# Peptides against a protein of PDB entry 5A53, part 67

Target 1, 230 residues: chain A of PDB entry 5A53
Amino acid sequence: LVENVKQALFIPGQSCNKNLHDIMVDLSALKKPDMKRFNRKNDIHPFEDMSPLEFFSEKNDCSLMVLMTSSKKRKNNMTFIRTFGYKIYDMIELMVADNFKLLSDFKKLTFTVGLKPMFTFQGAAFDTHPVYKQIKSLFLDFFRGESTDLQDVAGLQHVISMTIQGDFQDGEPLPNVLFRVYKLKSYKSDQGGKRLPRIELVEIGPRLDFKIGRIHTPSPDMVTEAHKKP

## One batch from the design tools (peptide; aimed at target 1 Y89)

Design b2_p29_5_s1 (made by RFdiffusion4, then SolubleMPNN; from b2_p29_5, 15 letters changed)
Fold by OpenDDE base, seed 4:
Structure b2_p29_5_s1 (fold): chain B 230 residues (1-230), chain A 29 residues (1-29)
Amino acid sequence: as target 1 above (230 residues)
Amino acid sequence: SMLEEIKEQILEQMQNPKKYEEELSKYSI
């Protein structure tokens, strides 16, 4: 089954600044060609009223949205939204820390459009903790691209890595998620045996450390409907 | 290191591409 590639819409909020715009441009470059960006600022408060986002999802045929806002309390905030049937499925605020790096900060800017990324997740909580499970699901859904039956793993040139920054206990603040993008270089081992290829990773950017903010979770009924494979 | 763990995961995925695609499909809505 060739699943339709989910389209993403990047929305500058009213408080979108230059740094957030630059982050938006670089992160959205990883989603090309399956990405739209608004050029105008929109006054949207998704945790107060979700209706404008549902409208944009339907009108743009985008099941993925990212709202770019910034305030003193929520600096460099990227609200990631997923829709199902043009209704809000889930939302999560991910605030970019000030130590971010843009694509221009890295020497090799050659992101090849249309390459399927590999994904790596560092931290047990990505499989056990509901918030980190949502983040894992979101980023897989956001960047997976075309599901082709031809697993040309040899054509995978990019790695998206997400790392939970340290251990935490129940009731503690959730650690940041470290977002990294690498170019993968694989070398055949010279000896004709089943030896593992040698791999090299080159960071290509952007580099983002995400602080977790507010979350909206789907209803149990929406979860059931969204997981119904046709 | 974080980088070595990433490399190990990549190598595992390259060895078991079917398992990797099944894992991706479990988390996709």
Scores: peptide ipSAE 0.650, ipTM 0.956, DockQ to the pose 0.792
OpenDDE base, seeds 1, 2, 3, 5: peptide ipSAE 0.645, 0.642, 0.644, 0.642; ipTM 0.955, 0.954, 0.954, 0.954

Design b2_p29_5_s2 (made by RFdiffusion4, then SolubleMPNN; from b2_p29_5, 16 letters changed)
Fold by OpenDDE base, seed 4:
Structure b2_p29_5_s2 (fold): chain B 230 residues (1-230), chain A 29 residues (1-29)
Amino acid sequence: as target 1 above (230 residues)
Amino acid sequence: SLLEKIKEEIRKIMENIKEYEKELEKYSI
């Protein structure tokens, strides 16, 4: 069954600024063609009232949403929301650090829109810690694109890399997640045999370091329903 | 380096793309 590609809706919050707008534009470009952006600011506070987001999910047929807000306490905050059956499944605040780089900061490379990325996750906590498991699940779900039975390796053109910034112990603040995007270049190996092609990675942006904020997790029942294969 | 680690992971993915696809399905809701 070809699963329908999940659609994303990018929502400027009332406190959205120019930097967040630029980040929104660049990050959403990676989700083309399966992306919508609102051009108007919306006064939404998802951790106080989730109902407006459920309404937008249903109205726009988007199971993925990103709310762009900024305050002194939560600067450059991207709230990632997933819905299941147009109800909130999970939410996570990811605040972009000031050292971000936009696509314009990198050499412009031609790439085909809509091709599937490869993913790499650096850090054991992506498989063991509940918060980082949620982040891994979220970004895979967000950028995976169309599920096809056979990925032609020739169609793999870019890499999304996520790295946990350092080690941490229980009770310590959660390290940032380093988000990086690379273009994959493959070269035929000269030696004519079944040798894997030489690969090169060129960073294409955006470059984002995410500080983890507030989280909403689904109920066990919602998890069970969401993982039921139709 | 981080970049070399990423390259190695990508190489492994490319060697076993079918298993990689199956792994991704486990994380999809």
Scores: peptide ipSAE 0.569, ipTM 0.940, DockQ to the pose 0.782
OpenDDE base, seeds 1, 2, 3, 5: peptide ipSAE 0.561, 0.561, 0.553, 0.556; ipTM 0.939, 0.940, 0.937, 0.940; seed 3 fails the geometry check

Design b2_p29_5_s3 (made by RFdiffusion4, then SolubleMPNN; from b2_p29_5, 18 letters changed)
Fold by OpenDDE base, seed 4:
Structure b2_p29_5_s3 (fold): chain B 230 residues (1-230), chain A 29 residues (1-29)
Amino acid sequence: as target 1 above (230 residues)
Amino acid sequence: SELEQIQQQILEIMQNPKKYEEELAKYSI
């Protein structure tokens, strides 16, 4: 089954600024060719009314959306939205910290557009905590692309890494998620045995530290429907 | 270090690509 690659729509909100625009451009470049961007600002408040996003999902045939907004309370806010059957499945606010780096801050490396990333997740909470499980699911869904044959795993040229910034206890504020992108270089080991390849990682950007904001979770019924494999 | 942890995970993925794809499928909707 060639799983249809999920299409992403990037939406500038009314409060979208230059920094958010630049972040949007760089993050969306990782989703090419399966990405659309609006050039106009849209006055959308997804936690007040989700209907405009459902309309955009259907009209653009995009099951992934990112709304770019900024305020004093929610600076550099990227609201990630997933739809199922053009209805809102889940939403999460991820605010980009001021220490972000753009692709222009890194040495230009040749990147092949449309290659699948390898994913790495650092932090036990990605497998146990509901919010971090949602983040893991979201980013896998967002950047996985087409299903790969097992043979293609050895040919993956870039890595998306997500790290939970430190440990936390129940009732504490949720730590930031550190988003990093690396070029992977793999070297065959010269020794004739099943030795692990030598690998080198070069950060290629963007570099984003995400502060977690508001969340909308799917209904149990929507979860059941979304996990039904055709 | 964070980088060393990432490198180790990559090596594990390269050693067991089937397990990796099964994990990706588990979290995919």
Scores: peptide ipSAE 0.667, ipTM 0.961, DockQ to the pose 0.738
OpenDDE base, seeds 1, 2, 3, 5: peptide ipSAE 0.652, 0.646, 0.654, 0.650; ipTM 0.958, 0.957, 0.958, 0.958

Design b2_p29_5_s4 (made by RFdiffusion4, then SolubleMPNN; from b2_p29_5, 15 letters changed)
Fold by OpenDDE base, seed 4:
Structure b2_p29_5_s4 (fold): chain B 230 residues (1-230), chain A 29 residues (1-29)
Amino acid sequence: as target 1 above (230 residues)
Amino acid sequence: SLLEQIKEELLKIMQDIKKYEEELSKYSI
């Protein structure tokens, strides 16, 4: 079953600043061609009223949304939203730390739009802890594209790496998630007649350290409906 | 096949990255 690629909508909030705009541009570039961006700021507070986001989801046929806001309490905040049937499924605030790097901070490499990324997740909590499981699920949904049974390895261009920054215990603040993007670079090895390509990874950006903020989890009923394959 | 060789190399690189990032995660304490 080829599921249609989930479309993403990037929304600048009223408090969206230049840094968030630049981050939005760079992150959304990885989602091309399956991405829309609003040019106008929208006064949306998703944890107070979700109805505007549901409206935008339906109007734009986007099951993924990213709201860009910034405040003293939630600086450089990217609220990632998923919808199911144009209703809010889940939300998570991911605040970008000040040490972020844009695509312009890296060597410009040719990038083919629309190729599927590989994913790496570092940290056991991505498989065990509910918040990190949600983050893993979200980023897989966001960037995985079409679920094809055949991983066309020939179509692999880049790797999205997500790392939990350190160990933590129950009741401790959740460590940041380190978001990194690498391009696969193939070299012809001239050694010994067998031209085995040497593959290297080159960081291409953006580089984002995500601090975890507020979370909205789906109802058990919505989980059941979302997992029902038609 | 060439595709299988590329796949094996990619898998190795992914393992190396995973290991490297796991090591980096340990230093974040």
Scores: peptide ipSAE 0.021, ipTM 0.467, DockQ to the pose 0.056
OpenDDE base, seeds 1, 2, 3, 5: peptide ipSAE 0.016, 0.018, 0.018, 0.017; ipTM 0.493, 0.450, 0.519, 0.447; seed 3 fails the geometry check

Design b2_p29_6 (made by RFdiffusion4)
Pose (drawn by RFdiffusion4):
Structure b2_p29_6 (pose): chain A 225 residues (1-189, 195-230), chain P 29 residues (1-29)
Amino acid sequence: LVENVKQALFIPGQSCNKNLHDIMVDLSALKKPDMKRFNRKNDIHPFEDMSPLEFFSEKNDCSLMVLMTSSKKRKNNMTFIRTFGYKIYDMIELMVADNFKLLSDFKKLTFTVGLKPMFTFQGAAFDTHPVYKQIKSLFLDFFRGESTDLQDVAGLQHVISMTIQGDFQDGEPLPNVLFRVYKLKSYKSRLPRIELVEIGPRLDFKIGRIHTPSPDMVTEAHKKP
Amino acid sequence: SLDEIEEDIMDYILNWEDYEEEYATYEIN
């Protein structure tokens, strides 16, 4: 009954550069094998015209898309896009801060591609705040991959950790979201003692513009059997 | 903190089915 794994399409925008491309490559690796990359630059402006994104979603059968754009106003801009029936469901701009680390900045460890990641979300706003609820929903939907009734404990390899940069009060600017990836190590104490090693990429997301779905589309996308 | 993440990981391992059911609610069809 459940759908196939959602496919991701990474799209360099007209203003995409090498540094932003490196971020795309390393983050796209976490999506393997359910990922495609475009090599050329495309003149796409999602908050002016959504038509091209819907076109690429249909012709490439990708319900998840990431546009790469950079200007001084919005530097290292990663626009995460989800579609339903090849129409836009929601969009959010996540801009990467200059303190980012790539896979090259971390010791390369053995890594089995295609395993179900674990998730930890740190911050009460991930459950109550509309903006951060969308982010939690986005990154769960984006990286969870295969849904299954069966889990091999040996397959529990890595965790995707997302932390809000401190608590905040209403009216203040929205804190960044800290994207971290760790590999698990377990030791004997039955329950194991857990330790973590960072493998990257390390990304601090600055929150930009947001597009939300209409109530009609939410009804169809979240219709229950 | 890393300790909080490690505790969450242990909770996930113990309640894996619950977590996978919960995570499914955050996905669109």

Design b2_p29_6_s1 (made by RFdiffusion4, then SolubleMPNN; from b2_p29_6, 12 letters changed)
Fold by OpenDDE base, seed 2:
Structure b2_p29_6_s1 (fold): chain B 230 residues (1-230), chain A 29 residues (1-29)
Amino acid sequence: as target 1 above (230 residues)
Amino acid sequence: SMDEIKEDILNQILNWKEYEKEEAEYWIR
């Protein structure tokens, strides 16, 4: 069964600027061919009214959406939205820090569109803390999809790395998530009769440091429905 | 660290190769 790869829709908000547009283009390139982008700005405020996003989800048959907005309080804000049955499942604001790097800032390497990434997560909180669990789930869902077929590992060309920036205690501000993309290079190593592959990782971009903003969590009922494998 | 990332990725590749030994040898050739 070809599990239907989740389609993503990238939406420029009314406050979308050149930097956010460039970030959108570069990040969405990693989701090709399963990605759509709007060329027009849309006045959407998802934490005030979610109905426009549900409409876009249904109209475009996209269960993933990213809204690009910027304000003084929420600069370079990427709101990631997931839907289930075209209804809002969850939302999270991830604000891109000013130190971002675009694909043009890295050495241009050959990249095949549509190959699945490997993932690596650095930080215990990705498995224990509710917000970081949601981020991990979101990015796995966004870039890998539901297909667990190991056969796709032979086509792995790139690595998505997510790192929690430092330790934190309960009640402290949540550290940023460092998003990095690497090209995987594998070499045959004839060390001592066991062919242990030697690997090298070359950063290819984009480089994004995400500050965590507002979150909408799914209802318990929606969680139960979304986890019901048909 | 970059070393931790490399180690994790290497372990994932090795674990995958243990399960798909026949196909993985084809792509490293």
Scores: peptide ipSAE 0.376, ipTM 0.742, DockQ to the pose 0.138
OpenDDE base, seeds 1, 3, 4, 5: peptide ipSAE 0.029, 0.027, 0.350, 0.151; ipTM 0.497, 0.535, 0.720, 0.631; seeds 1, 4 fail the geometry check

Design b2_p29_6_s2 (made by RFdiffusion4, then SolubleMPNN; from b2_p29_6, 15 letters changed)
Fold by OpenDDE base, seed 3:
Structure b2_p29_6_s2 (fold): chain B 230 residues (1-230), chain A 29 residues (1-29)
Amino acid sequence: as target 1 above (230 residues)
Amino acid sequence: SLEEIKENILNIIQNYKEYEKELATFSIR
C-alpha cells in the first residue's frame, strides 16, 4: 500500500519576523513538492485555542502544520502540529537558537527535489523518553515522503540528522535537538568482497538547534485510532 | 558526532529493508 504523502502547511503568525520567514522558506524547501505556505500573517495562539488550526488543516487538506511566532519568552518559535481526521493529534514548540545557518550559508549543490531522505537519530532518549519519541515520530512523518517499496539505496541522496545535545537526568531541563542536513556520497569499494561502501557527508543546510517548549499530547483514544491498521 | 552519523548511515545501507520497516512503526496514519 503506497501511503499518501502527508502535506505540510507553513503559517506565519502575527509575530513572525524576517529571520523566522527565512527559516520557514529554507525548511519548507526540504518538503517540496508536498508543502503550502501562507503569504499573510495569521493571529493564532494554538495553546489557547486549537480550533483555527483544525479549520486550516481541513480547508487546505494538510495533516502537518508549522506556526512561526516570536516573543520574549519564546524567540524564533516553530510550533509543529499534526492532525488526525483534521483534529489536533499533537503539538510541540521548537525554538530555533540564534546560531542558525540558512541554505545560503552553505555551498550550493545540485539536489533533486522530491527524493526520500535517510534519517539518523543520535541519543538513546529518542527511543525511551516520551518527548524525544514524539520529536522522532514528528520529523519522520514530516519528511519521510512516499512510502516506496524501492529497495534501492541508490535513490537516497540526502540525510536528515537529529542529535540530542548531551545527557540529562530526570527533573533537568531537556537538552536541545541539533537538526542537520547532509548530501550523501557513496563510493563502491574496488575490493571484490562484500565490503561496506565508503561514504562522504557534505552539510547542505539549514542548520537548526531546537530548544523544546510547550507540548500537547493526544488522548489514549486518539493514539489507538492513529495506529490502527486499515 | 559526524563519525557516529556515518556509522549509523552504513548500518542503514546494510539493513535497508529492516530500516524501512522500523520507520513505518513510528509514523501515525
Scores: peptide ipSAE 0.603, ipTM 0.951, DockQ to the pose 0.839
OpenDDE base, seeds 1, 2, 4, 5: peptide ipSAE 0.602, 0.600, 0.601, 0.601; ipTM 0.951, 0.950, 0.951, 0.951; seed 1 fails the geometry check

Design b2_p29_6_s3 (made by RFdiffusion4, then SolubleMPNN; from b2_p29_6, 14 letters changed)
Fold by OpenDDE base, seed 5:
Structure b2_p29_6_s3 (fold): chain B 230 residues (1-230), chain A 29 residues (1-29)
Amino acid sequence: as target 1 above (230 residues)
Amino acid sequence: SLEDIKKDILNIILNWKEYEKELAKYSIR
C-alpha cells in the first residue's frame, strides 16, 4: 500500500499578526505541495475546545495542522496538531522567539519544491525526555513525505537541524529548540574510491528558536491504534 | 555543531533505507 503523504493545514488564529503570517508562509513553503493555508482568521482555542480542529482536519483531509496565535503570555505561538482518524492525537505549543529570521534574510538559493528534508537532532533528550521525543516525532512525521529510494545524492537538498539549547536538569524550564534549515551541497570526491562525498551546508532559513508551551498527549489506546500497521 | 550535523547527514545518506524505516516509526497512520 502506497501510504498517502500527510497534508498540512496552516490556520491563522484570531490573534495572528504579520510576523506570524510571515513565519507561516516561510515554514509552510517547506511542506509544499502537501500544504493548505487559510486566508481568514479563525477563533480557535485548542486547549479549551478541540472540536473545531477535528472538524477542519476532516473537512480539509489534513492530519497535520498548525495554528498561529499571539498573546502577551504566548507570543508568536505555533500550535502543532496531529490527528488520527480526524481526532486529536497530540498538540504542542512552540513559541517563536523574537530573534527569528525569514527566508528573505538569507541568500536566495535555487531549490526544488517537493523534496523532503533530512533531519538531524542535536541533544540526547530528543530520545529520552517525553516532551523532546514528542517534538522529534512531530517534525519527522510532519516532513516525512513519501518513502523514497535514494537514487542520486544530488537530489538531496534540504537539511533541517533541531538543537536543544543547552543542558537542563529536572525541575528546570525546558530549553528552547533551535530550528535551522540548510541547503546541502554535495561534491563528488574525484578520487574514484568508495569515499564519502564531501558535503557543505548553507543556511537558507527560516531560523526559528522555539520556546516550548502547553502539550496535549494522546491516550495509551490512541497511541496503540495510531502505530498499528494497516 | 555544524560538523556534527554534517556527520549525521553523511550517515543518513549512507544508510538511506534504514533512515526511511526509522521515519516510518514516528509516523502515526
Scores: peptide ipSAE 0.662, ipTM 0.958, DockQ to the pose 0.804
OpenDDE base, seeds 1, 2, 3, 4: peptide ipSAE 0.632, 0.637, 0.625, 0.627; ipTM 0.952, 0.953, 0.951, 0.952; seed 2 fails the geometry check

Design b2_p29_6_s4 (made by RFdiffusion4, then SolubleMPNN; from b2_p29_6, 16 letters changed)
Fold by OpenDDE base, seed 2:
Structure b2_p29_6_s4 (fold): chain B 230 residues (1-230), chain A 29 residues (1-29)
Amino acid sequence: as target 1 above (230 residues)
Amino acid sequence: SDDDIKKDILNIIENIDEYEKKLAEYEIK
């Protein structure tokens, strides 16, 4: 079953600034060709009223959305939204720290649009902590692309790495998530045996450190419906 | 670290069939 690739809609909010715009452009480039961007700012407050996002989801046939807003309290805020049946499934605010790097800050490498990334998640909490589990699920869902058999390693162009910045205990503020993108260079070992290829990683950007903000989680019923195999 | 990432990638390459199955577990349909 060729599952339809989830489409992403990037929405500049009313408070979208140049930095957020640049971040939006660079991050959305990783989602090409399955991405739309609005050129106009939209006054959307998803944690106050989700209806406009549901409308945009349906109108644009996008089950993934990113709202770009910035305020004194929530600077460089990327609200990631997923819909199921064009209804809000989950939302999470990820605020980009000021130390971000754009694609222009890295060496330009040949990049083929539409190739699937590999994912790596650094930190046990990605498998155990509800918030980091949601982040892991979100980014996998967001950037996975076409459901193709990854049997051809040659089709693996880049790596999306997410790292939890440091250890934390219960009741402590959640550490940032470090988002990194690498070009994978694979070198076949001449020794004709089943030896793993030598690999090299070259960071290609963008480089984003995400501070976790507000979260909306689905109801148990929505979770059940969203995980039903057709 | 970059080494940890490389290790993960190598593990993915070695277990590519299982990797696809694991990814499917996180998919919202």
Scores: peptide ipSAE 0.474, ipTM 0.905, DockQ to the pose 0.771
OpenDDE base, seeds 1, 3, 4, 5: peptide ipSAE 0.021, 0.018, 0.021, 0.457; ipTM 0.488, 0.453, 0.529, 0.900; seed 1 fails the geometry check

Design b2_p29_7 (made by RFdiffusion4)
Pose (drawn by RFdiffusion4):
Structure b2_p29_7 (pose): chain A 225 residues (1-189, 195-230), chain P 29 residues (1-29)
Amino acid sequence: LVENVKQALFIPGQSCNKNLHDIMVDLSALKKPDMKRFNRKNDIHPFEDMSPLEFFSEKNDCSLMVLMTSSKKRKNNMTFIRTFGYKIYDMIELMVADNFKLLSDFKKLTFTVGLKPMFTFQGAAFDTHPVYKQIKSLFLDFFRGESTDLQDVAGLQHVISMTIQGDFQDGEPLPNVLFRVYKLKSYKSRLPRIELVEIGPRLDFKIGRIHTPSPDMVTEAHKKP
Amino acid sequence: SEMIEQIMDQINNFTKYEEYFAEFDVKSH
């Protein structure tokens, strides 16, 4: 009854550069094998015209899309896009800070591609705040991959951790979201003692513009059997 | 730490978290 794994399409925008491309490559690796990359630059402006994104979603059968854009106003801009029936469901701009680390900045460890990641979300706002609820929903939907009734404990290899940069009060600017990836190590104490090793990429997301779905589309996308 | 506690809870309760995380799925079609 459940759908196939959602496919991701990574799209370099007209203003995409090498540094932003490196961020795309390393992040896209976490999506393997359910990922495609475009090589050319495309003149796409999602908050001016959504038509091209809906076109690419249909012709490539990708319900998850990431547009790469950079200007001084919005540097290292990663626009995360989800579609329903090849129409836009929601969009959010996540801009990467300059303190980012790539896979090259971390010791390369053995890594089995295509395993179900674990998730930890740190911050009460992930459950109550509309903006951060969308981010939690986005990254769960984006990287969880295959849904299954069966889990091999040996397959529990890595964790995707997302932390809000400190608590905040209403009216203040929205804190960044800290994207971290760790590999698990377990030791005997039955329950194991767990330690973590960072494998990257390390990304601090600055929150930009947001598009939310209509109530009608939410009804269809979240209709229950 | 809190993160480690959540990891341990997921290891012990996989079915619970599989179902829970599925609630955040936006259908493609």

Design b2_p29_7_s1 (made by RFdiffusion4, then SolubleMPNN; from b2_p29_7, 13 letters changed)
Fold by OpenDDE base, seed 5:
Structure b2_p29_7_s1 (fold): chain B 230 residues (1-230), chain A 29 residues (1-29)
Amino acid sequence: as target 1 above (230 residues)
Amino acid sequence: SSMIQQILDQILNPQKYEEEESKYYVKSK
């Protein structure tokens, strides 16, 4: 069964500020056409009560949600939520560092909306550490899009790069995740025998450094159901 | 591997990465 493309709902929280709004606009542009945005602020505290998010998931048929909040303790906080059967599957707070760049900070390059991005993950912890595995899973799900055979044809794709900022030990604060978006240009290079394509990357934005906050993980039963093959 | 190497590997081996990515997908219903 090919699952339909997951829809994302962007929700301004009560404490949503201009910077978060701008970030929301730019990040949601990468999810077009499979996104909705609320225009009104909503007073939602997902780590206190998840019920409003479950209601929004069902009402809007969105299995992906992003709540935009900001406080002194959690500045520029993007809470990413996934649902299974309109129930909360997982949540993660990703706080955007002040050094962010918007799409307007980069040269406007035309990109094809709706193309599945190529992902790159830099850091072994994306495969081994539970939190970074959740982040990897989240972003792969978030930007999966439609499976288009267009991978081969145009030599033009988007690349989403996610990098863990440095090494860490057990019990240390988790390093930030560096989120970068590139336009990929692939050129057929006839360099001897093995046609290794030449590639060029142009950063297109947004540029976001994510500080990891609070996490909600699914129950083992919900994991089993969400991974159940028909 | 570097980001560039990962990109090149995906271009050359798209099925390998599709299979790998499929392990991380969560159903919505």
Scores: peptide ipSAE 0.599, ipTM 0.946, DockQ to the pose 0.744
OpenDDE base, seeds 1, 2, 3, 4: peptide ipSAE 0.587, 0.581, 0.595, 0.568; ipTM 0.944, 0.943, 0.945, 0.940

Design b2_p29_7_s2 (made by RFdiffusion4, then SolubleMPNN; from b2_p29_7, 14 letters changed)
Fold by OpenDDE base, seed 2:
Structure b2_p29_7_s2 (fold): chain B 230 residues (1-230), chain A 29 residues (1-29)
Amino acid sequence: as target 1 above (230 residues)
Amino acid sequence: SSMIEEILDQILNPQKYEEEESKYRVASK
């Protein structure tokens, strides 16, 4: 069953600042047309009370939400939320480091909105570590967009790269996740009768380094229900 | 270079990556 494209809701919290707003605008542009943004700040504390987010999920028919908050302890915090049946499935805090770059910091390249990005996940932990597996699942789900036939190279417009910043051992703080967006340039190369496309990646932004914060994981029952292919 | 190689592999083998992505997919309803 082809599930409808998940809609995302971007919510500025009370502590949302200009930098977070700019980040929100740029990141949400990658989710167009399947995105809504609130213009008003909302006082939401999802790790204290999830009910307001469940209400917004249902009211806006959005199974993806991003709450923008900032504090001394959690600066430039993007809380990513997914819902299943308008109930909270999972949440993760991803704090944007101060070295971020906006779309305006890159050469403006035209790209079609709504195309499915290609993903690359750099780091073995994306397949093995539960937190990074959640991040992988989240971003794949968040930016999936419309199902384009991946066989049509013409439908391949952009690449989202996620990289774990360095190695880590058990018990160490989790490294940041480096979020990068590239425009894919594909050239037909005829080498030896096999048309291997030559590709080039041009960074288009935004550039975000995510520090991992608090996490909420679904119940085993919700996992089972959410993975049931209808 | 490794990223480019991976992207090339995805372009050439879309079904492989669709199957992988399907393992991480979560339904909304």
Scores: peptide ipSAE 0.549, ipTM 0.935, DockQ to the pose 0.743
OpenDDE base, seeds 1, 3, 4, 5: peptide ipSAE 0.537, 0.549, 0.548, 0.545; ipTM 0.932, 0.936, 0.934, 0.934

